# Peptides against a protein of PDB entry 4ASU: the designs that were tried, part 34

Target 1, 270 residues: chain A of PDB entry 4ASU
Amino acid sequence: ATLKDITRRLKSIKNIQKITKSMKMVAAAKYARAERELKPARVYGVGSLALYEKADIKTPEDKKKHLIIGVSSDRGLCGAIHSSVAKQMKSEAANLAAAGKEVKIIGVGDKIRSILHRTHSDQFLVTFKEVGRRPPTFGDASVIALELLNSGYEFDEGSIIFNRFRSVISYKTEEKPIFSLDTISSAESMSIYDDIDADVLRNYQEYSLANIIYYSLKESTTSEQSARMTAMDNASKNASEMIDKLTLTFNRTRQAVITKELIEIISGAA
Target 2, 83 residues: chain B of PDB entry 4ASU
Amino acid sequence: FTFASPTQVFFNSANVRQVDVPTQTGAFGILAAHVPTLQVLRPGLVVVHAEDGTTSKYFVSSGSVTVNADSSVQLLAEEAVTL

## One batch from the design tools (peptide; made by RFdiffusion4, then SolubleMPNN)

Design b1_p10_4_s4 (from b1_p10_4, 5 letters changed)
Fold by OpenDDE base, seed 3:
Structure b1_p10_4_s4 (fold): chain B 270 residues (1-270), chain C 83 residues (1-83), chain A 10 residues (1-10)
Amino acid sequence: as target 1 above (270 residues)
Amino acid sequence: as target 2 above (83 residues)
Amino acid sequence: STFLELLKAS
């Protein structure tokens, strides 16, 4: 490579490093906010899941329609956030298919669709785009819940797959159950719940779905911002190392050019 | 007893004497060992009676309340404010 | 291109 080429590359990498550092700072700010907002959201979300855990809702084996909701975002540059969810979705879909279940998929965030489009396009019901630009609100979750309920797909049970936040350096892809109104209403374990009006149960289920989606979005967002922060930090460090290496190469090349020029001058070949 | 909104936690696995909630089917009091039930909240007043006799009042919007067989209660309001 | 490489190396 010529000195000009190396210089150009150095300049490019330095500029990229500035971008990655800036993105790290932005991600850090978003992470801090997300983590603060996740604390109450987790209590809220876990509370919404308590019924399913306490009642031990089971779907009859003869019921075959299963919905998978994958939760991520539209934004890249966050490590394995999207691929982790997609991998879990693929695994779950394969397992369900092997068990003779019908599987449909909803993607929250465009990245899920991007990853699964080639292999699972026929199973997608809907993909929600424009996820991740703003912190998720309960309103957003409600919209998603409503769209799901109005999708026309009469699932029996489902799963929501998302990245649960553990720490600034760790997340875990998890799955939580989703049950249809019919499944809940017909569950034997629900018989202990006193005189539940059908309309009440329907409304309750709508809230539950929205609650779970909201919770998953908050977990996902926190995980994503943390992962992005880490990814940008790593990128910045890698850029620094590359700059050092290229600088060394530049210096060596410069000396070689000078030496060559001197030889040419001395030899009269120039 | 857990009482939370998406943005705020008021009670987290706390022991309380009684919780009065406004539901679509009517206001009711949740006592210890209340029968399991599911209800949907209507806008109104929530009153939490602590074991020490302290009473706290909250205004809630829509949401849900769950009373489980193990006496655990989840009050989940879309919006809630302390009065 | 270079940006992606930097990210992959992380």
Scores: peptide ipSAE 0.163, ipTM 0.932, DockQ to the pose 0.012
Fold by OpenDDE base, seed 2:
Structure b1_p10_4_s4 (fold): chain B 270 residues (1-270), chain C 83 residues (1-83), chain A 10 residues (1-10)
Amino acid sequence: as target 1 above (270 residues)
Amino acid sequence: as target 2 above (83 residues)
Amino acid sequence: STFLELLKAS
């Protein structure tokens, strides 16, 4: 490589490093906000899931319709955030199919569709786009919940798959259950609850779905921002190392050029 | 007893004496060892009676309340403010 | 893209 080539490459990498550093700072700011907003959202979401855990809601084996909701976003450059969710979705879909279940898929965020559309196009019901540009609100979750309930797909039970935030350097892809109104109302374990009005139960379930979706979005967002921050940091460090290596190469090449020129002068004077 | 909105936590696994909630079927008080039930909230006043005798009031918009067999209670409001 | 290469290494 010529000195000119090395210089051009150095300039390019230095510019990229500036971009990655800037992106890291942006991600850090968004992460800080997301983590702050996740604290109450987690209490809220976990509270909503408490019924299903405590009542141990079971779906009868003869019920075959299963819905998988994958939660991510539209935005890339965040490591394995999207692929981890997609992988879990694929695994769950395969397991359910092997068990004789009918599986339909909803993607929250365009990246889910991007990854799974080719292999699972027949199972997709809907994909929600424009996810990840702004922090998710309860209103956003409600819109998604409403769209799901109005989709016409009469699922018996479902799985919402998302990345749960653990720490700034760690997330875990998890699955939480969602149940249809019919499944909840017919569950034997619900018999211990006092006589519940059907309309009340319907409204309760609508809130529950919105609550769980909201919780999942907040977990996903926090995980995504932390992962992006880490990815940009790693990229910046990698760029730094490459700059160092290229600088050494530049210096060596420069010396070689000088030496060659000296030899040519000496040989030409002869 | 857990009481939260999407953006704020008021109580997290706390021990309380009584919680009065406004439901669509009417307001009722949740006492210790209340029978399991599910309700949805209507706009109104939530009153929390602490074990120490203190009382706190909140206005809620909508949401749900769950009383479980283990006496745990989840009050989840879409919007809630301290009064 | 050099940018993508740097990201893949992370």
Scores: peptide ipSAE 0.166, ipTM 0.931, DockQ to the pose 0.012
Fold by OpenDDE base, seed 5:
Structure b1_p10_4_s4 (fold): chain B 270 residues (1-270), chain C 83 residues (1-83), chain A 10 residues (1-10)
Amino acid sequence: as target 1 above (270 residues)
Amino acid sequence: as target 2 above (83 residues)
Amino acid sequence: STFLELLKAS
């Protein structure tokens, strides 16, 4: 490589490093906000899930329709955030299919569709786009919940798959159950709950779904921003190492050029 | 007793004496060993009676309330403010 | 692109 080539490459990497550092800072700011907003969201979401855990709602084996909701976003450059969700979705879909279940998929965030379109295109009901540009709100979750409920797909049981935030350096892909109104209303374990009107239960389930989606979005967002921050930091470090290596190469090449010029002068070849 | 909105937590697994909630079917008081029930909130006043005798008031917009067999209660409001 | 390479190396 010529000195010019090395210089050009150095300049390019330095510019990229500036970009990655900037992106890291942006991700850090978004992460800080997301983490703050996750605290109440987690209490809220876990509270909503408490019924399903305590009531031990089970779907009858003869019920075959299963819905998988994958939660991520539209934005890349965040490590394995999207692929982890997609991987678990694939695994769950395969397991359910092997068990003779009908599986349909909803993607929250365009990245789910982009990863699964070839292998699972026919199973997709809907993909929600424009996720990740701004922090998710309860309103956003409600819109998703309503659209799901109005999709016309009558599922018996579902799974929502998302990345749960553990720490700035750790997330875990998890699955939580979603139950249809019919499944809940017919569950034997619900008999202990006093005279619940059908309308009340319907409305309750609408809130429950919105709550769970909201919770999953908040967990996902926090995980994503943290992962992006880490990815950008790693990229910046890698750039730094490459700059150091290229700088050494530049210096060596420069010395070689000087030596060559001296030899040409001494040899009279010039 | 857990009472939260999407953006704020008021009570997290707290022990309280009584919680009065506004539901679509009417307001009711949740006491110790209340029968399990599910209700939907209507806009109105939530009153929390603490064990120490203190009373806190909140306005809620909508949401749900769950009373479980284990006496745990989840009050989840879409919006809530301290009054 | 160099950018993608840097990201893959992470």
Scores: peptide ipSAE 0.168, ipTM 0.934, DockQ to the pose 0.012
Fold by OpenDDE base, seed 1:
Parts: structure tokens; sequence; C-alpha cells
Structure b1_p10_4_s4 (fold): chain B 270 residues (1-270), chain C 83 residues (1-83), chain A 10 residues (1-10)
């Protein structure tokens, strides 16, 4: 490679490194906020799931309609955050199909659709875009819940799939159940609860859905920001190593050029 | 007893004597070993009676309260503020 | 792109 080629490459990598460093800092700031906001959100979300876990709500086997909600975002450059969710969605969809279930999909974040559109386009009900630019709010979750409830798709049960935050270097893709009002109302385990008004149960279920979505968004956001921070850090380190290598090559090449020029001068060839 | 909003936790798996909540069906007092039930919240006053005799008051918006068979209670409010 | 290469190498 010529000195010019090496110089051009060095300049390019240095510019990229500036970008990755900047992105790392931005991700770090967002991560710090997300982690703080996740603490109460987790308590809140886990609390909302408590009924379904404790009551052991079961869906009859003859019920065939299943909804999969994949939670991610619109933003890339965050490692395997999106692909992990998509992979589990695919697996769940395949398992459900093998069991004779009808599967519909909702994507939270455009990246899910980008990954699954070709193979699962017919199963998508809706994709929510503009996810990930700002921290998710309960209002955002409520909008998603409302849209789902108004979609006209009468699912029996569903799965919400998202990345649960473990640490700055670890997340785990998890699945939580969602249930329709009819499924909850017909569950034998609900008989132990005092006479519950139908309207109360409906409102409760709607609120629970929003809660679970909110929780999933907070887990997803924290996981995403941590993963992005790590990805940008790794990219920056890789860039640094490449810069060092190219700099050495540049110096060696420069010396070689100088030596060649000196020899040509001494030899009278140029 | 767990009492939380999306942004704040007031109680996390705490033991309390009594919790008074505003439900759409009326005032509801939750005592120890209360029968399992589900209710939705209306805007109003929540009063938590601690075992030590202290009382805490909160204003809540919409939400839910769940009393389970294992005596666990989840009070979840969309918005809640300490009074 | 060089950027993608840097990300993949991580």
Amino acid sequence: as target 1 above (270 residues)
Amino acid sequence: as target 2 above (83 residues)
Amino acid sequence: STFLELLKAS
C-alpha cells in the first residue's frame, strides 16, 4: 500500500473512532438513566405479573389464537439485542404452529419487522415505530396496549418477548404471558377470588397489559443501552488497534520510501 | 405488601397492618388474611397502617389492587404521591 | 464499510 492509501485509511478509521467514542458516551448516559428508572419499573412490572403467576392462569388447549409481542427498538448498533428477540419470536412461533395454534405478531420497534418481515409478514398485525429515541413512558405503553385491544384480533393468550437486563455486560431474552379477558374470566383458578365484577376485571386486565408492556420496554431499553455502550466501546478499541497497526505500517513504508529515494539519488537513477 | 407506581416504589414486600384504598366500587380496607380479590383504583386517598402504628397517606390516580391467597398484596397506581 | 468491519471485529 502507498503512503497515500495508508493515510486515507488512517483518516477514515480515526473519524470512525470519534463517532464510536461519541456514541459510547451517549449510550452511557442513557444507560445510567435507564438503569435508575428500571428499578421502580421492575417492582411495578413484577407486581403486575404476580396475579398470573400466583393464580396459574391456564389457557385451554382447544384455544388456538396466540399473540406474540416482540419488544425492541428502531435503533441499531447494539449487538445482538434485536436478533435475540427475533430469534426467540421465531422459535415461539414455530412451536405454536407445530401445536396447531394461530400466531399473530406485534412488533415494538422497527428492527423486529426488519428482521422478520420476509418470513413472517403475513403474521404481523402492527409494528410500532419511533421506539428508542426517548425513554419509554407509561403513556407509551398505554398507547400500545390500547392499540392491541382495539386491533380486533381476539387472541386467547400471548407472549411478550423482551430482553431483561442483568448487568452492563449481560441481558437475557425472556418471555412473559399475556391473557385475554375471556381466558382470565374462565380460568378455574380465579374462582378463589371474591365476586369480581366483569367491568372491574376488564379494567384490571387492560391496566395489567399496559403495565407489562411498560415493564418490558424499560427492561429492553436498559439492555439496549448497555449493549450499545459495549458495542461502541469494542468498536473504539478495535479502531485504536487498527490505527496503531496502520501507523506502524505508515512509518515503515515512509522509511522505505526515503531509503529508496536516497538510493536513487546516490545511483543517479532519478 | 407492594405499593408502586411506574416511577416510584413506596413499599416492597413489606408487612403492614392495614391498607385503605379507593376503589371504583367504594372504600376498601385490606387487613391481614383478607380474602383474595381484585379491584381497580379510582382517584383518591390511600392510607397505609404500619405494624408500628404509623400511618402514611398517599394520593393515587388509576390503578389496581390485588389480594392473593398467600396474603400478598400488590397496589399498583399509575400515579401516586406522598401526602 | 470500515465501520461495519470494526463492529464485527468486536
Scores: peptide ipSAE 0.160, ipTM 0.927, DockQ to the pose 0.012

Design b1_p10_5_s1 (from b1_p10_5, 6 letters changed)
Fold by OpenDDE base, seed 5:
Structure b1_p10_5_s1 (fold): chain B 270 residues (1-270), chain C 83 residues (1-83), chain A 10 residues (1-10)
Amino acid sequence: as target 1 above (270 residues)
Amino acid sequence: as target 2 above (83 residues)
Amino acid sequence: PSLVELPVLS
């Protein structure tokens, strides 16, 4: 490689490093906000899930329709955030299919669709876009919940799959259950709850769904921003190492050129 | 007793004496060992009676309240403010 | 599969 080629490459990598550093800072700011907003969201979401755990709601085995909701975003450059969710979705879908269940998929964020389109396109009901540019709101969750409820797909049980935030360096892909109104209303364990009006239960379920979706979005967002921050940091470090290597190569090449020129002068080879 | 909105937590697994909630069918008081129930909130006042006798008032917009067999209560409001 | 765009706060 000529000195000119090395210089061009150095400039390019330096520019990449600047971009990755900037993206790291942006991700850090978004992460800090997301983490703050996750605290109440987690209490809220976990509170909503408490009923399902305490009531031990079970779906009858004869029920075959299952919904999988994958939660991620539209934005890349965040490590394995999207692939982790997609991987678990695939695994769950395969397991359910093997058990004789019908599986439909909802993707929150365009990246889920992008990953699963080739293999699972026929199973998708809806994909939600414009996820990740701004922090998710309860309004967003409500829209998703409403769309799900209005989709016409009469699922019996569902799974929402998302990345749960653990720490700035750790997330875990998790699954939480989603139950249809019919499943909840028919559950034997619900008999202990006194005189529940059908309309009340319907409204309650709508809130529960929105609550769980909101929770999943907040977990996902926090995980994503932390992962992006880490990814950008790693990219910046890799760029730095490459710059160092190329700089050494540049210096060696420069010395070789000088040496060659000196030899040419000494040898009289004009 | 857990009382939260999507953006704020007011109580997290706290022990309280009584919680008065506004529901679509009417307001009711939740005491210890209350029968399990599910309700939907209407806009109105939530009153929390602490064990020490203090009372706190909140305005809620909508949401849900769950009373479980284990006496745990989840009050989840879409919006809530301290009064 | 239907595509739904979430509202963006302008």
Scores: peptide ipSAE 0.121, ipTM 0.931, DockQ to the pose 0.019; fails the geometry check
Fold by OpenDDE base, seed 1:
Structure b1_p10_5_s1 (fold): chain B 270 residues (1-270), chain C 83 residues (1-83), chain A 10 residues (1-10)
Amino acid sequence: as target 1 above (270 residues)
Amino acid sequence: as target 2 above (83 residues)
Amino acid sequence: PSLVELPVLS
């Protein structure tokens, strides 16, 4: 490579480093906010799941319709955030299919669709786009919940798959259950609850779904921003190392060129 | 007893004596060993009676309340403010 | 008098 080539490459990598550093800072700011907003969201979401845990709602084995909701975003450059969710979705879908279940998929965020489109396109009901630009709100979750309930797909049970935030350096892909109104109403364990009006139960289920989706979005967002921050930091460090290596190469090449020129002058071969 | 909105936690697994909630079917008080029930919230006043006798008042919008067999209660409001 | 622990809502 000529000195000119090395210089051009150095300039390019330096520019990339500037971009990655900037992105790191943006991700850090978003992470800090997401983490703060996750605290109440977690209490809220876990509270919503408490009924299903306490009532031990089970879906009859003869029920075959299963919904998988994968929660992610539209944005890249965040390590394995999207692939982790997609991997678990694939695994779950395969297991359910092997068990003779019908599986439909909802993607929250365009990245899920991008990953699964080729292999699972026929199973997708809907994909929600424009996720991840702004922090998710309860309104956003409500819209998703409403769309799901109005989709006409009468699932028996479902799974929402998302990345749960552990720490700035760690997340875990997890699954939480979703149940249809019919499944909840028919569950034997629900008999202990006092006479619940059908309309009340329907409304309750709608809130529950929105709550769980909201929770999953908040967990996902926090995990994503943290992962992006880490990814951008790593990219910046890698760029720095490359700059150092190229700088050394540049210096060596420059010395060689000078030496060659001197030899040519001395030898008269020029 | 857990009482939270999407953006704020008021009580997290706390022990309380009584919670008065506004529901679409009417306002009712939840005491210890209340029968399990599910209700949807109507905009109105929530009153929490703590074990120490302290009473706290909140205004809530929509949401849900769950009373489980183990006396755990989840009050989840879309919006809530301390009054 | 056995202090009947009043059931507490949690």
Scores: peptide ipSAE 0.043, ipTM 0.887, DockQ to the pose 0.033; fails the geometry check
Fold by OpenDDE base, seed 2:
Structure b1_p10_5_s1 (fold): chain B 270 residues (1-270), chain C 83 residues (1-83), chain A 10 residues (1-10)
Amino acid sequence: as target 1 above (270 residues)
Amino acid sequence: as target 2 above (83 residues)
Amino acid sequence: PSLVELPVLS
C-alpha cells in the first residue's frame, strides 16, 4: 500500500471513530434515562402480569388462534437486539404451527418487518413504525393496544416477545403471555373471581394489554440503548486499535520509501 | 400490596392494613384476607392504611385493582398523585 | 546503505 492509501484509510477510520464515540455518548445519555424510567415501569408491568401467573390461565387446546407481538424499534446499530427478537418469533411461530395453531404476527418497530417480511409476509397483521425516536409513553402503548383490539383478528392467546434488561452488558429475550377476554373469562382458574362484571373485565383486560405493552417497550428501550452503547464502545476501541496498527505501518512504509529513494540516488550517481 | 403508575411507584410488595379504592362499581375497602376480585378504577381517592396506623391519601385517574387468593394486591393507576 | 530513522508520527 502507498503512503497515500494508508493516509486515506487512517482518515477514514479516524472519522468513523469520531462518529462511534459521539453515538456512544448519545446512547449513554438515552440509556441513563431509559433505566430510570424502567424502574417504575417494571413494577407496573410485572404487577399487571401477576394475575396471569397466579391464576395460571391456560388456553384450551381447541383454541387455535395465536398472536405473536415482537417488540423492538426502527433504529439499527444496537447489536443483536432486533435479530434476537426475530429469532424467537420465528421459533415460536414454527412451534405453534407444528401444534396446529394459526399464527399471526405484529411487529412493533420497523426492524421486525424488515427481518421477517419475506418469510412471514402472510402472517403479518400490522407493523408499528416510528418506534425508538423518543422514549415510549403509556399513551403510545395505549394506542398500540387499541389498534390490536380493533384489528379484527380474534386471537385466543398471544405472546409478546421483547428484550428484558438485565444489566448494562446483558439482556435476555423473553416471552410473556397475552390473553383474549374470552380466554380469561372462560378459564377455570378464574372461578374464584366469579362475581366480576363483564364490562369491568373487558376494561380490565384493555388496561392489562396496555400495561404489558408499555412494560415491554420500556424493557426493550433500555436493552437497546445499553446494547448500542456497548456496540459503539467496541467499535471505538476497534477503530483505535486499527489506527495504531496503520500508524505503525505508515511509519514503516515512510522509512522504506525514503531508504529506497536514497539508494536510487546513490546508485544512479555511480 | 403494590401501588404504582407507569412513572411512579408508591408501594412495592408492602404490608398494609387496609386500602380504600374508588371503583366503577363503588368504593370499597380491601382488608386482610379479602376475597379475590378484579376492579377498574374511577377517578377518586385512594386511602392506604399502614400497619403502624399511618394513613396516606392519593388521587388516581383510572386503572385497575387486583386482589388475589394469596392476599396480594396490585393497584395500577394510569395517573396518581400524592395528596 | 544504512536505514534512515525518521521521527515517529503519533
Scores: peptide ipSAE 0.020, ipTM 0.883, DockQ to the pose 0.004
Fold by OpenDDE base, seed 4:
Structure b1_p10_5_s1 (fold): chain B 270 residues (1-270), chain C 83 residues (1-83), chain A 10 residues (1-10)
Amino acid sequence: as target 1 above (270 residues)
Amino acid sequence: as target 2 above (83 residues)
Amino acid sequence: PSLVELPVLS
């Protein structure tokens, strides 16, 4: 490589490093906010899931329709955030299919669709786009919940798959259950709950779904921002190492060029 | 007793004596050993009676309330403010 | 003095 080539490459990598450093700072700011907002969201979401845990709602084996909701975003450069969710979705879909279940998929965030398009395109009911530009709101969750409920797919049970935030350096892809109104209303374990009006139960289920989706979005966002911050940090470090290597190469090449020129001068070949 | 909105937590697994909630069918009081039930909130006042005798008032918009067999209660409001 | 634990909601 000529000195010119090395210099060009150095300039390019330095520019990339500047970009990744900037993105790291942006991700850090978003992470700090997301983590703060996750605290109440977690209490809220876990509270909503309490019924399902305590009632031990089970779907009869003869019920075959299963919905998978994958939660991520539209934005890349966040490590394995999207691939981890997609991987678990694939695994879950395969397991359910092997069990004789019908599986439909909802993707929250375009990245889910992009990853699963080739293999699972026929199973998608809907994909939600414009996810990840701003922090998710309860309104966003409500929209997703409403679209799900109005999709016409009469699922019996479902799985919402998302990345749960553990720490700045750790997340875990997890699954939480979602149930249809019919499944909840017919569950034997629900018999202990006092005579619940059908309209009340319907409304309750709508809130429950929205709550769980909201929770998943907040967990996902926090995980994503943290992962992006880490990814950008790693990218910046990798760029730094490459700059160092190229700088050494540049110096060696420069010395060689100078030596060659000196030899040419001394030999009279110049 | 857990009482939260999407953005704020008021009670997290706290012990309280009674919670009065506004539901679509009317306001009702939740006491210890209340029968399990599911209700939907209407806009109105939530009154929390703490074990120490203190009373806290909140305004809620919509949401849900769950009373479980183990006397755990989840009050989840879309919006809530301390009064 | 029997300490009666009052039932509480949690």
Scores: peptide ipSAE 0.040, ipTM 0.906, DockQ to the pose 0.032; fails the geometry check

